Peptides against a protein of PDB entry 3OAK. Designs and how they scored, part 1

Scores and structures below are computed, not measured.

Target 1, 145 residues: chain A of PDB entry 3OAK
Amino acid sequence: DDLEQYLDEKILRLKDEMNIAAQLDIDTLNKRIETGDTSLIAMQKVKLLPKVVSVLSKANLADTILDNNLLQSVRIWLEPLPDGSLPSFEIQKSLFAALNDLPVKTEHLKESGLGRVVIFYTKSKRVEAQLARLAEKLIAEWTRP
Structure headers, positions and changes below count from the first letter of each chain, unless a header shows other numbers.
Peptide ipSAE was made for these designs. It is ipSAE averaged over its two directions, with the distance scale d0 held at 1.0 Angstrom where the peptide's residues are scored. Compare it between designs on one protein only; published cut-offs may not apply.
A fold fails the geometry check if it doesn't show the stated peptide or something in it is severely misdrawn.

## One batch from the design tools (peptide; made by RFdiffusion4, then SolubleMPNN)

Design b1_p10_3_s1
Fold by OpenDDE base, seed 5:
Structure b1_p10_3_s1 (fold): chain B 145 residues (1-145), chain A 10 residues (1-10)
Amino acid sequence: as target 1 above (145 residues)
Amino acid sequence: GKELIEEWEK
């Protein structure tokens, strides 16, 4: 099917772009630590965020998103940075909101590692209270009997 | 689901 192939390729390209953005930010922050150059700012994820949110919000892409394990890249974006900090407030808020509307199943959580990371956000003192509540909501939905 | 929560909180 031509449409299915097109959608798969689109999601796989985004997945690759997300992974590259995350790695570039990690590299930037590691170099900042090593050199002391405070002019080095990690901005690749925030620059790509609007495109990520746009794709995650499309109902007709849900199956393609889940089948291609795009949630693994979402998990990567939520992981702590080299300096121990968490991704920006906006990244956290946008991703949690987008995840809330996806029909995420247990198998998707296992293959992406997303569940473990979201649990971290429910417990961390570094997370804003409103985002911790969003994380709790996701966990509650994913663990329904 | 319960098993996953226990594993994630570990």
Scores: peptide ipSAE 0.195, ipTM 0.796, DockQ to the pose 0.665
Fold by OpenDDE base, seed 4:
Structure b1_p10_3_s1 (fold): chain B 145 residues (1-145), chain A 10 residues (1-10)
Amino acid sequence: as target 1 above (145 residues)
Amino acid sequence: GKELIEEWEK
């Protein structure tokens, strides 16, 4: 129906925006590494984060989010950056919190690759302890029998 | 559940 189509378009637009933001940050950091210009700061994901969190928190968007594999973009946002660092603490915290309220199923984890990335966060020594615990909580929920 | 974990830890 019309509403469903509208929601699909909304999520797909956000997905595109997220992917663009991620790529811009990657480009920025690659250039930073290449040129040594330490003034180059990757901020595109952080700038878009409030919108992402807002969308992820909407119950009426849950099905659309999952059906359109927005979690793939979430996964991309959580991946290590070119300099080996992880996305900002705020991004990690906000996304983990948002993920906790989504009815994520195994199929969504597989098609997005999110499960693998979140497992990484449970094991990485670069992750803050509190976020590692959040990641563990998600994994526990997703792997419940 | 463990199947997924094993897969993701590869």
Scores: peptide ipSAE 0.200, ipTM 0.797, DockQ to the pose 0.673
Fold by OpenDDE base, seed 2:
Structure b1_p10_3_s1 (fold): chain B 145 residues (1-145), chain A 10 residues (1-10)
Amino acid sequence: as target 1 above (145 residues)
Amino acid sequence: GKELIEEWEK
């Protein structure tokens, strides 16, 4: 129906925006590495984060989020950056919090690759302890017997 | 299940 179509388009637009933001940050950091210009700062994901969090927090969007594989873009945002660093603490914290409230199923984890990334956060020594615990909580929930 | 964990840790 009209509402369903509207919601699909909304999520797909956000998905595209997220992917673009991720790529722009990657490009910025690659250029920073290549040029040594430490004034180059990757800010695109951070700038878009409030919008992402807002959308992910809407209960009425849950089905649309999952059906359109927005979690793939969430996964992309959580991946390590070219310089080996992880996305900002705030991005990690916000996304893990948002994921905790979504009715994520195994099929969504597989089609997005999110499970593999989150398990990485449970093991990485570069992750803050509190975020590692959040990642562990998610994994535990997603792998319940 | 835990099979997923094993798969993801590979």
Scores: peptide ipSAE 0.208, ipTM 0.807, DockQ to the pose 0.768
Fold by OpenDDE base, seed 1:
Structure b1_p10_3_s1 (fold): chain B 145 residues (1-145), chain A 10 residues (1-10)
Amino acid sequence: as target 1 above (145 residues)
Amino acid sequence: GKELIEEWEK
């Protein structure tokens, strides 16, 4: 099916872009630590965020998103950075909101590692209370009988 | 459910 293949390729390209953005931000922050150059700012994920949110919100892409393990890249974006900081508030908020509308199953959580990261957000005191509550909501939905 | 959460918290 031509459409199915097109959608697969679209999601895989986004997955690659997300992974690249994450690595570039990591590299920037590592260089900032090594050199002490405070002018180095990691902004690649923030720049790509609107596109990520747009794709995650498309109902017709849900199966393709889940089948191609795009959630692995979502997990990567949520992980702590080299300097110990968390991704921006906007990234956290946008991704948690988008995840709330996806039909995520246990198999997707296992293959992406997303469950472990979201649980981290329910317990970390560095996370804003409103986002911790969103994380708790997701965990409750994913673990319901 | 609960077993899954316990696994994730290791």
Scores: peptide ipSAE 0.195, ipTM 0.792, DockQ to the pose 0.646

## One batch from the design tools (peptide; made by RFdiffusion4, then SolubleMPNN)

Design b1_p14_2_s4
Fold by OpenDDE base, seed 5:
Structure b1_p14_2_s4 (fold): chain B 145 residues (1-145), chain A 14 residues (1-14)
Amino acid sequence: as target 1 above (145 residues)
Amino acid sequence: DQAFREELRELYEE
């Protein structure tokens, strides 16, 4: 129906925006590495984060989020950056919090690859303890019998 | 689904 179509378009647009933001940040950091210009700062994901959090927090969007594999874009946002760094603390914290409230099933983890990335956060020594605990909580929920 | 959950557990335990 009209509402369903509207919601699909909304989520698909956000998914595209997230992917673009991630790529732009990658491009920025690659350029910084190449040129040595330390004034180049990747900000696209940070700028878009409030919108992402807002959407992920809407209960009425959960089905649309999961059906359109928005979690793939969430995974992309969590992946390490070209300089080896991780996304900002705020991005990690916000996304893990949002994921905790979503009815994520194994099929969504499989099609998004999110499970493997979150496991990375449970193991990485560069991740803050607070966020590692959040990642572990997610893995525990997703792997329970 | 069960097989996938087991896969994730194995990855987590590595």
Scores: peptide ipSAE 0.360, ipTM 0.883, DockQ to the pose 0.918
Fold by OpenDDE base, seed 3:
Structure b1_p14_2_s4 (fold): chain B 145 residues (1-145), chain A 14 residues (1-14)
Amino acid sequence: as target 1 above (145 residues)
Amino acid sequence: DQAFREELRELYEE
């Protein structure tokens, strides 16, 4: 099926782009720590965020997103940074909102590790209350009988 | 995977 192949390639390209963006931001912050140059700002994920949100919001891409484990890259984007800080408020908010509309199943949580990371956001005192509530909503949905 | 769902639930409650 030509359409299915096209969609797979689209999602896999985005997955690669997301992973690269995450690594570039890590590299930037590691260099910031090493050199003390406070002008170094990690912005690669923020720059790519609109594209990520756009893709995650497409109902016709849901199966492709889940089948190709794009949620692993979402998990990576939510992990703490080298300096111990969390990703930007906007990244957290946008991803939690997008995840709420995806038909995420247990198998997807298992293969991506996303569940454990989101649980972290429900418990961390560094997370804004608004975002902690969004994380709790996701966990409640994913763990319901 | 019921076992995994239970694991997630337990982690959430801790």
Scores: peptide ipSAE 0.084, ipTM 0.726, DockQ to the pose 0.871
Fold by OpenDDE base, seed 2:
Structure b1_p14_2_s4 (fold): chain B 145 residues (1-145), chain A 14 residues (1-14)
Amino acid sequence: as target 1 above (145 residues)
Amino acid sequence: DQAFREELRELYEE
């Protein structure tokens, strides 16, 4: 119906914006590595984060979010960067919090790859303890019998 | 998908 189509388009646009933001940050960091210009700061994901959190927090968008595999873009945002660093503390914290309220099922984890990335956050020594605990909470919820 | 949940659980426990 009209509402379903509108919501699909909204989520797909956000998905595209997220992917673009991730790529722009990667490009910035690659250039920083190549040139040694430490003034180059990756800010695109941070700029878009409030919009992402707003969408993920809306209960009426849950089905559309999951059906359109927006979690794939969430996974991309959580992946390590070219220099081996992790996304900002704020990005990690905000996304883990938002994921906690979504009715994520195993099929969504499979098609997005999100499960494996979150497991990484439970094991990595580079992750802050507070965020590792949030990741552990998600894994515990997703692995319930 | 029980098989997938078990896979995730095993990875989590390692």
Scores: peptide ipSAE 0.037, ipTM 0.678, DockQ to the pose 0.860
Fold by OpenDDE base, seed 4:
Structure b1_p14_2_s4 (fold): chain B 145 residues (1-145), chain A 14 residues (1-14)
Amino acid sequence: as target 1 above (145 residues)
Amino acid sequence: DQAFREELRELYEE
C-alpha cells in the first residue's frame, strides 16, 4: 500500500530527527560541563517539539506511530540530561498530553521502555506536581485490568 | 500482557 509506506517513511524520518536532536542536546550539555561555558544551551529538542506534537496529535497516524516504535524516541526525549536536569517543562507537558490520547498497549510499552520512564516522573521530587499528575494518569490507564 | 501490566504496577508501587 502506497499510503502505508509513505506514512511509515514519514514517521521513521521523524524518529530519526528526534534521536538526532536528543543526541545533539546531550553533546551540547556534555561540552558545557567539560568547558564550563554557560552560554551553551541545548535547544534542539525544543526546536523540533512543535513538529513532534503535531504528528503525535494526528489520529490517522496512531497506528503508524505505534508500529514504528516512535515511543522509543519519546522515551529518549524524556530521559534526564547529562547535567542532571530534566527536559524542559514544555517538552514534558506536551509529550504527556500527547501520550494520553494514543491507544498505547503493553507491547508498545515493552518495546519502547516508556513505562519505566513515566514511572520515574511519578516518583521524582524534581518533577512539577502538575506533570507528576499527568504521569500518574498514564500509569493508571496502562495498568488497569 | 497481563503479566507486564502487573510488572508496571509493582514498579509503580515500589
Scores: peptide ipSAE 0.335, ipTM 0.876, DockQ to the pose 0.955

Design b1_p14_4_s2
Fold by OpenDDE base, seed 5:
Structure b1_p14_4_s2 (fold): chain B 145 residues (1-145), chain A 14 residues (1-14)
Amino acid sequence: as target 1 above (145 residues)
Amino acid sequence: DEEFRRELRELYEE
């Protein structure tokens, strides 16, 4: 129906925006590496984060979020950057918090690749302890019989 | 999907 179509389009637009933000940050960091210009700062994801959090927190959008594989874009945002660093603490914290409240199923993990990335956060020495604990909690919940 | 959950657990335990 009209509402469903509207919600789908909204989520798909956000998905595109997230993917673009991720790529722009990658491009910025690659240029920083190539030129040595330390004034180049990747901020596109940070700028978009409030909108992402707002959408992910809305219960009425959960089905639309999951059905349109927005979690793939969440996975992309959590991946290590070209310089080997991780996304900002705030991005990590916000996304893990949002994931904790979503009814994520195995099918969503498969199509998004999110499971592998979250496992990475349980093992990385660069991740803050509080976020590692959140990652472990998610893995425990997703692997329940 | 128990198979996938098992695979995820195995990956976690590596």
Scores: peptide ipSAE 0.372, ipTM 0.886, DockQ to the pose 0.934
Fold by OpenDDE base, seed 4:
Structure b1_p14_4_s2 (fold): chain B 145 residues (1-145), chain A 14 residues (1-14)
Amino acid sequence: as target 1 above (145 residues)
Amino acid sequence: DEEFRRELRELYEE
């Protein structure tokens, strides 16, 4: 199927872009720690966020998203940064909202490692209460009989 | 996968 192949390639390209953005932000913050230059700001994920949200919100891409393990890149984006901080509130909110509308199954959680990261957000005192509740909702849905 | 769901629940409850 030509369309299916096209969609696979599209999602895989986005996955690469997300991984690159995450690594660039990590590199920026590591350099900030090493040099003490507080003018260094990690903005690559934020810049790419609108594109990520656009893709994750499309129902016709759900199967392609899940089949290509895009959730691994979502997990990476949610992980704590080198300075111990979390990704921006907007990134957290947008990703949790998108996850809520995806038909995520246990197999996807296993291959992405997303479950453990979302559990972290339910327990961390550094997470805004609103987002902690969203994380709890996801865990409840993923663990229901 | 009930086993994984159980694992996730246990992790959540820690």
Scores: peptide ipSAE 0.350, ipTM 0.879, DockQ to the pose 0.874
Fold by OpenDDE base, seed 1:
Structure b1_p14_4_s2 (fold): chain B 145 residues (1-145), chain A 14 residues (1-14)
Amino acid sequence: as target 1 above (145 residues)
Amino acid sequence: DEEFRRELRELYEE
């Protein structure tokens, strides 16, 4: 099916772009730590965020998103950064909102590692209360019998 | 997968 192929390619390209953005931000922050140059700011994920949100919000892409393990890239975006900080509030908020509307199953959690990261957000004292509540909601949904 | 869900719950409760 031509449409299915197109959608797969679209998601795989986004997955690659997300991974690149994450790595570039990591590299920037590592360099900031090594050099002490506080002018180095990691902005690659923030720049790509609107595109990510647009894709994650489309119901017709849900199966393609899950089948191609885009959630692995979502997990990567949520992980703590080299300087110990968390991704921007906007990234956290947008991704948790998007995850809430996806039909995530256990198989997707296994292959992406997303469950462990979301659990971290339920427990971290550095996470805003409203986002911790969203993380709790996701864990409750994913662990129900 | 009930086993995985149980494992995730146990991790959450730690």
Scores: peptide ipSAE 0.361, ipTM 0.881, DockQ to the pose 0.922
Fold by OpenDDE base, seed 3:
Structure b1_p14_4_s2 (fold): chain B 145 residues (1-145), chain A 14 residues (1-14)
Amino acid sequence: as target 1 above (145 residues)
Amino acid sequence: DEEFRRELRELYEE
């Protein structure tokens, strides 16, 4: 119906925006490495984060989020950057919190690749303890018999 | 999907 179509379009637009933001940040950091220009700072994901959090927090959007594989874009945002660093603490914290409230099923993990990335956060020495605990919680929930 | 959950658990334990 009209509402479902409207919601799908909104989520797909956000998904596109997220992917663009991720790529722009990658491009910025690659250029920083190539040129040595330390003034180049990747800020696109951070700028878009409030919108992402707002959408992920809406219960009425959960099905649309999952059906359109927005979690693939969430996975992309959590992946290590070209300089070997992780996304900002705020991005990690916000996304893990949002994931905890979503009814994520195995099919969504399979199509997004999110499970592998979250496992990375449970093992990385660069991750803050509080975020590692959140990652552990997610893995525990997703692997529950 | 129990098979996938098992795979995820095994990956976590590596």
Scores: peptide ipSAE 0.365, ipTM 0.883, DockQ to the pose 0.899

Design b1_p14_6_s1
Fold by OpenDDE base, seed 2:
Structure b1_p14_6_s1 (fold): chain B 145 residues (1-145), chain A 14 residues (1-14)
Amino acid sequence: as target 1 above (145 residues)
Amino acid sequence: DDQEFIEELRELYE
């Protein structure tokens, strides 16, 4: 119906914006590595984060979020960057909090690859303890018998 | 299948 189509388009646009933001940050960091210009700062994901959090927090969008595989873009945002660094603390915290309230099922984990990335956060020594605990909580819930 | 996938994640997590 009209509402369903509107919501699908909204989520797909956000998905595209997220992917673009991720790529722009990657490009910035690659250029920083190449040139040694430490004034180059990757800020595109951070700039878009409030919009992402707003969408992920809306219960009425949950089905649309999951059906359109927005979690793939969430996974991309959580992946380590070219220089080996992790996304900002704020991005990690916000995304893990948002994921905690979504009814994520096995099929969504399979199509997004999110599970493996979150497991990384449970094991990495570079992750803040509080965020590692959030990651552990998610994995525990997703892998319950 | 789904159960096998979940088991894979569980093994990676442990």
Scores: peptide ipSAE 0.441, ipTM 0.900, DockQ to the pose 0.952
Fold by OpenDDE base, seed 3:
Parts: C-alpha cells; sequence; structure tokens
Structure b1_p14_6_s1 (fold): chain B 145 residues (1-145), chain A 14 residues (1-14)
C-alpha cells in the first residue's frame, strides 16, 4: 500500500529528527557545563516542537505513530537534561496534551519506556502543578483495571 | 506479561 508506506516514511523521518534534536541539545548543554559559556542555549527541540505537535495531533497518523515507536522519541524529549533541568514548560505541556489524545496501549508503553518517565513527572517537585496533574491523568488512564 | 507490567507501573506510581 503506497499510502501506508508514505506515512511510515514520514513518521520515521520525524523520529530521526527528534532524536537528532535531543542529542544536539544535550551536546549544547554539555559544552555549556564544560566551558562555562552561559550564552549556549539548547533550542533544537523547541524549534522542532511545532512539527512534532502537528504530527501527533493527526488522527490518521495514530497507528503509524504507535507502530513505529515514535513514543520512544517522545520519552527521550521528556528526560532530564545533563544539567539536571527538565525540558521547557512548553515542550512538557504540548507533549502531555498530545499524549492524552493518542490510543496508547500497554505494548507501546513497554517498547517506549514512556510510562516510567511520565510517573517521574507526577512525583517531581520541579514540575508545574498543572503538568503534574496531566501526567497523573495519563498514568491513571494507562493503568486502569 | 501485560498485566504484570501494568501492575509494575501502578506500584511505581503509588
Amino acid sequence: as target 1 above (145 residues)
Amino acid sequence: DDQEFIEELRELYE
């Protein structure tokens, strides 16, 4: 099926772009720590965020997103940075909102590691209250009997 | 096992 192949390629390209953006931000912050140059700002994920949100919001891409384990890249984007900080408020908010509309199943949580990271956000005192509540909502939905 | 995995997440959340 030509359409299915096209959609797979689209999602896999985005997955690669997300992983590259995450690594570039890590590299930037590691260099910041090494050199003390406070002018070094990690912005690659923020720059790519609109595209990520656009894709995650498309209902017709849900199966392709889940089948290609794009949630692994979402998990990577949510992980703490080298300096111990969390990704920007906007990234957290946008990703949690997008996750709320995806039909995430147990198998997707297992292969992505997303569940454990989101649980972190329910417990961290560094997370904004509104985002902690969103994280709690996701965990409740994913672990319902 | 899916059920065991979900139980693990529940325990981590509590």
Scores: peptide ipSAE 0.335, ipTM 0.871, DockQ to the pose 0.921
Fold by OpenDDE base, seed 4:
Parts: sequence; structure tokens; C-alpha cells
Structure b1_p14_6_s1 (fold): chain B 145 residues (1-145), chain A 14 residues (1-14)
Amino acid sequence: as target 1 above (145 residues)
Amino acid sequence: DDQEFIEELRELYE
């Protein structure tokens, strides 16, 4: 199917862009740590966030998103950074909101590693209360009997 | 299996 192939390629391109953005931010912060240059700011994920949110919010892309394991890249974006900090509040908020509307199944959690990372957000004392509650809601839904 | 995986997540969450 031509449309299916087009959508797959679209999502895979976004997945690649997300992974690159994450790595560039990691590189920036590692260099900041190494050099002490506090002018180095990791901005690649923030710059790409609007596109990510736009794609994740499309109901007609849900199957393509899940089938291509885009959630692995979402997981990567949520992981702590080299300086010990978490991704920006806006990234956390946007991704958790998007996840809430996706029909995530057990197989997607397994292949992405997303479940364990979201659990981290339920327990971390560095996470804003409202986002911790969102994380808790997701875990409750994903682990319900 | 899937059920075992979900149980693992539950244990981590609790």
C-alpha cells in the first residue's frame, strides 16, 4: 500500500530526527561539563518538539507510530541528561499528554522501554507534581488487570 | 510473556 509505505517512511524519518536531536543535546551537555562553558545550551529537542507533538497528536498516525517503535525515541527524549538534569518541563508535559491519547499496548512498552522510564517519573523528587500525576495515570492504565 | 512483563512493571511501580 502506497499510503502505508509513505506514512512508515514519514515516521521513521521523524524517529531518526528525534534520535539525532537527543544525541546532539547529549554532546552539547557533555562538552559543557568538560569545558565548563556555561554558554553551551542544549536546544535540539526543544526545537524539534513542535513537530513531534504535531505527529503524536494525529489519530490517523497512531498505528504507524506504534508499529515503527517511535516510542523508543520518546523514551530516549525522557531520559536524564549527562549533567543529571531532566528534559525541559515543556518536553515532559507535551510527551506525557501525547502518550495519554495513544493506544499503547504491552508489546509497545516492551520494545520501547518506555514503561520503566515513566515509572522513574512517578518516583523522582525532581519532577513537578502535575507531571508525576500524569506519569502515574499512564502506569495505572498500562498495568491494569 | 506479556503478563509476566506487566507484573514486572507493577512491581517496579509499587
Scores: peptide ipSAE 0.409, ipTM 0.894, DockQ to the pose 0.917
Fold by OpenDDE base, seed 1:
Parts: C-alpha cells; structure tokens; sequence
Structure b1_p14_6_s1 (fold): chain B 145 residues (1-145), chain A 14 residues (1-14)
C-alpha cells in the first residue's frame, strides 16, 4: 500500500546515504595514507549516525529495514577502515545497541554479510570489552538451533 | 541451506 511504499523509499534513501558516507570516509583515509596529510579526517559516518540511530530504533520500521537489506549498510559501517582502524566507539556502540532490538533472521544475515563482521568484533583485541560482549550476545542469539 | 549457513557461523565463532 501507499504507506509501505513510502517506508520502503525512506529506508532505501537512508541506505544510499549510508553507503555514500562510508565510501567518502574510505576515500578520505586512502588519500591520507597516500599523501601523509594528517589534516584529512573521515567524518561522514559520524555526521550521519544520529539519523541512522533514529531510524533503526523505530519498531514500526523493523520489517522495512530488514526487507530492504539495510543491514548490508550497517555491515559496511562496521568493517575495518583502510588505515586498519575500526569505526569510532560511538558508531560501534550505537549500531550494536540497535541490532540488539531488531528481529534479525538467518536470511537477513545471509544477504547482508553481517554475521561474519560481528564475529570479528568478538575476536578482535582492539574492541572494547563491553562491545565485544554485545557482539557475543548477538552471535549467540543468531546461531541458536 | 540455512542450517549449513548457521553452522558455518558457529564454526567461525568458536
């Protein structure tokens, strides 16, 4: 219906914005590595984070979020950056909190690639303990028989 | 297969 179409378009727009933000940050950091210009700072994901959190927290958007594979963009945001660093603590914390409240199913993990990235966070020595625990909780829930 | 996929994740996690 009209409402479903509106919500689909809303989520798809956000998905595009997230992907663009991620790519811009990657480009910035690649240029920083190539040129040595330490004034280049990747800020696009951080700027968009409040909007992402707002959308992910809305229960009435859960089906639309999952159906449109927004989790693929969440996965992209969680991946290590070109300089080997991880996204900011705030990004990690916000996204893991949001994921905890979504009814993620096996099919969503398969189409997004999110499972493997979250497993990375359970194993990395650079991840804060509280976030590693959240990642472990998610994996435990997603892999239940 | 969904079960095979979940088992793959379990193996990666362990």
Amino acid sequence: as target 1 above (145 residues)
Amino acid sequence: DDQEFIEELRELYE
Scores: peptide ipSAE 0.433, ipTM 0.900, DockQ to the pose 0.922

## One batch from the design tools (peptide; made by RFdiffusion4, then SolubleMPNN)

Design b1_p19_1_s2
Fold by OpenDDE base, seed 4:
Structure b1_p19_1_s2 (fold): chain B 145 residues (1-145), chain A 19 residues (1-19)
Amino acid sequence: as target 1 above (145 residues)
Amino acid sequence: DVEKLLEEAEKEWEEWLSR
């Protein structure tokens, strides 16, 4: 199926772009820590976020997203940063909202490692209350019998 | 502590998977 192939390639390209953006931000923050240059700002994920949100919000891409383990890249984007900070509020908010609308199954949580990271967000006192509650909602839904 | 919380989160996740 030409369409299925096209969609797979699209998602895999995005997955790669997300991983690159995450690594570039990590590199920037590590350099910031190393040099003390506070002018270094990690912006790659933020720049790519609109594209990520656009893709995650499309119902017709849900199966392709899940089948290609794009959630692994979502997990990477949610992980704490080298300086101990969390991804921007906007990234957290957008990704949690997108996750809430995806038909995520246990198998997807296992292969992506997303479950562990979202649980972290229910425990961290640095997470905004509204996002902590959303994380709790996701965990509650995912742990239902 | 981020590392501590991640370890706790991992433990809870594994417990969930085992039930």
Scores: peptide ipSAE 0.531, ipTM 0.926, DockQ to the pose 0.900
Fold by OpenDDE base, seed 1:
Formats: structure tokens, C-alpha cells, sequence
Structure b1_p19_1_s2 (fold): chain B 145 residues (1-145), chain A 19 residues (1-19)
């Protein structure tokens, strides 16, 4: 199917772009730590966020997103950064909102590693209360019998 | 501590998978 192939390629390209953005931000923050140059700002994920949100918000892409393990890249974007900080509030808010509307199954959580990271967000005191509550909601839904 | 919380999260995740 031509449409299915097109959608797969679209998601796989986005997945690659997300992974690159995450690595570039990590490199920037590591350099900031090594050099002490506080003017270095990690902005690659923030720049790509609108595109990520656009894709994750499309109901007709849900199966393609899950089948191609885009959640692995979502997990990477949510992981703590080299300086011990978390990704920006906007990134957290946008991704958790998107996850809330996706039909995520246990198999997707296993292959992406997302389950562990979301549990982390239920435990961290640095996470905004509204996002911690949303993380708890997701865990409750995913652990239902 | 981020590392400690990640370890705890991993433990809880493993428990969930083995339920």
C-alpha cells in the first residue's frame, strides 16, 4: 500500500530527526559542563517540538507511530540531561499530553523503555504537579488488569 | 538524586512486567 509506505517513511524520518536532536542537545550540555561556557544553550529538541506535536496529535498516524517504535524517541526526549536537569516544561507537557491520547499497549512500553521513564516522572520532586498527576494517570491505565 | 530515582523506577517497572 502506497499510503502505508509513505506514512512509515514519514514516521521513521521523524524518529531519526528526534534522535539527532536529542544527541545534539546532549553534546551541547556536555560542552557547557566541560568549558564552563554558560552561553551554550541546548535548543534542538525545542526547535523540533512543533513538528513532533503535529505528528503525535494525528489520530490516523497512531498505528504507524506505535508500529515503528516512535515511543523510543519520545522516551529519549524525556530522559534526564547530563547536567541533571529535565527537558523543558513545554516538552514534558506536550509529550505527556500526546501519550494520553495514544492507544499505548504493554508491548510498546517494553520495546521503547517508556514505562521506566514515566514511573520516574511520578517520583521526581522537580516535575510540575500537573505533569506528575498525568504520569500517575498513565501508569494506572497501563497497569490495569 | 536522579540516579537513585531511576534505579527505583527500574525496579518498579520490572515488578510490573513480572506481575
Amino acid sequence: as target 1 above (145 residues)
Amino acid sequence: DVEKLLEEAEKEWEEWLSR
Scores: peptide ipSAE 0.523, ipTM 0.924, DockQ to the pose 0.918
Fold by OpenDDE base, seed 2:
Structure b1_p19_1_s2 (fold): chain B 145 residues (1-145), chain A 19 residues (1-19)
Amino acid sequence: as target 1 above (145 residues)
Amino acid sequence: DVEKLLEEAEKEWEEWLSR
């Protein structure tokens, strides 16, 4: 219906914006590595983060979020960056918090690739302890029968 | 090493999916 279509379009637009932000940050960091220009700072994801958090926190959007594979963009945002670093602490914290409240199923983890990335966060020493614990919690919940 | 950890994570994820 009209509402369903509206919600789908909203989520798909956000998905596109997230993907663009991620790519722009990657481009910035690659250029920083190439040129040695330390003044180049990746800021696109950080700028978009409040909007992402707002959408992910809305219970009435859960089905639309999952059905449109927005979690793929969440996965992309969580992946290691070209310089080997991880996304900012704030991005990690916000996304893990949002994931904790979504009714994520195995099929969503498969189609998004999110499962593998979250497992990575349970293993990396570059991850803050509190976020590693959240990652562990998510994995435990997702592996329940 | 990031790549090593990603490979390990992938292995663990695949093992879980195969259960």
Scores: peptide ipSAE 0.530, ipTM 0.925, DockQ to the pose 0.896
Fold by OpenDDE base, seed 3:
Structure b1_p19_1_s2 (fold): chain B 145 residues (1-145), chain A 19 residues (1-19)
Amino acid sequence: as target 1 above (145 residues)
Amino acid sequence: DVEKLLEEAEKEWEEWLSR
């Protein structure tokens, strides 16, 4: 199926782009810590965010997203950064909103590691209350029998 | 403490998976 192949390739490309963006931001922040150069700003994820949100919001891509474990890259984007900080509020908000509309199953949470990270967001006092509540909602839904 | 919270999160996640 040409369409299925196209969609798989599209998602896999995005997955790769997301992983690269995350690593570049990590590298930037590590260099910032090492050098003290506060002019170093991690911008790669922010730049790619609109594309990520666009893809995650497409209902017709849900199966492709889940089957290709794009949630692993979502997890990576949500993980705490080298300096202990969290991704920008916008990234958090956008990704949690997107997750709320995806038909995520336990198997996807397991293979992506997303469950652990979302639980973290229910615990951190640095997370905005609205997002912490959303994280709690997601966990409650995902843990239903 | 991020590491502590991550450890707690991991523990809770594992507990959920093992239910």
Scores: peptide ipSAE 0.533, ipTM 0.926, DockQ to the pose 0.926

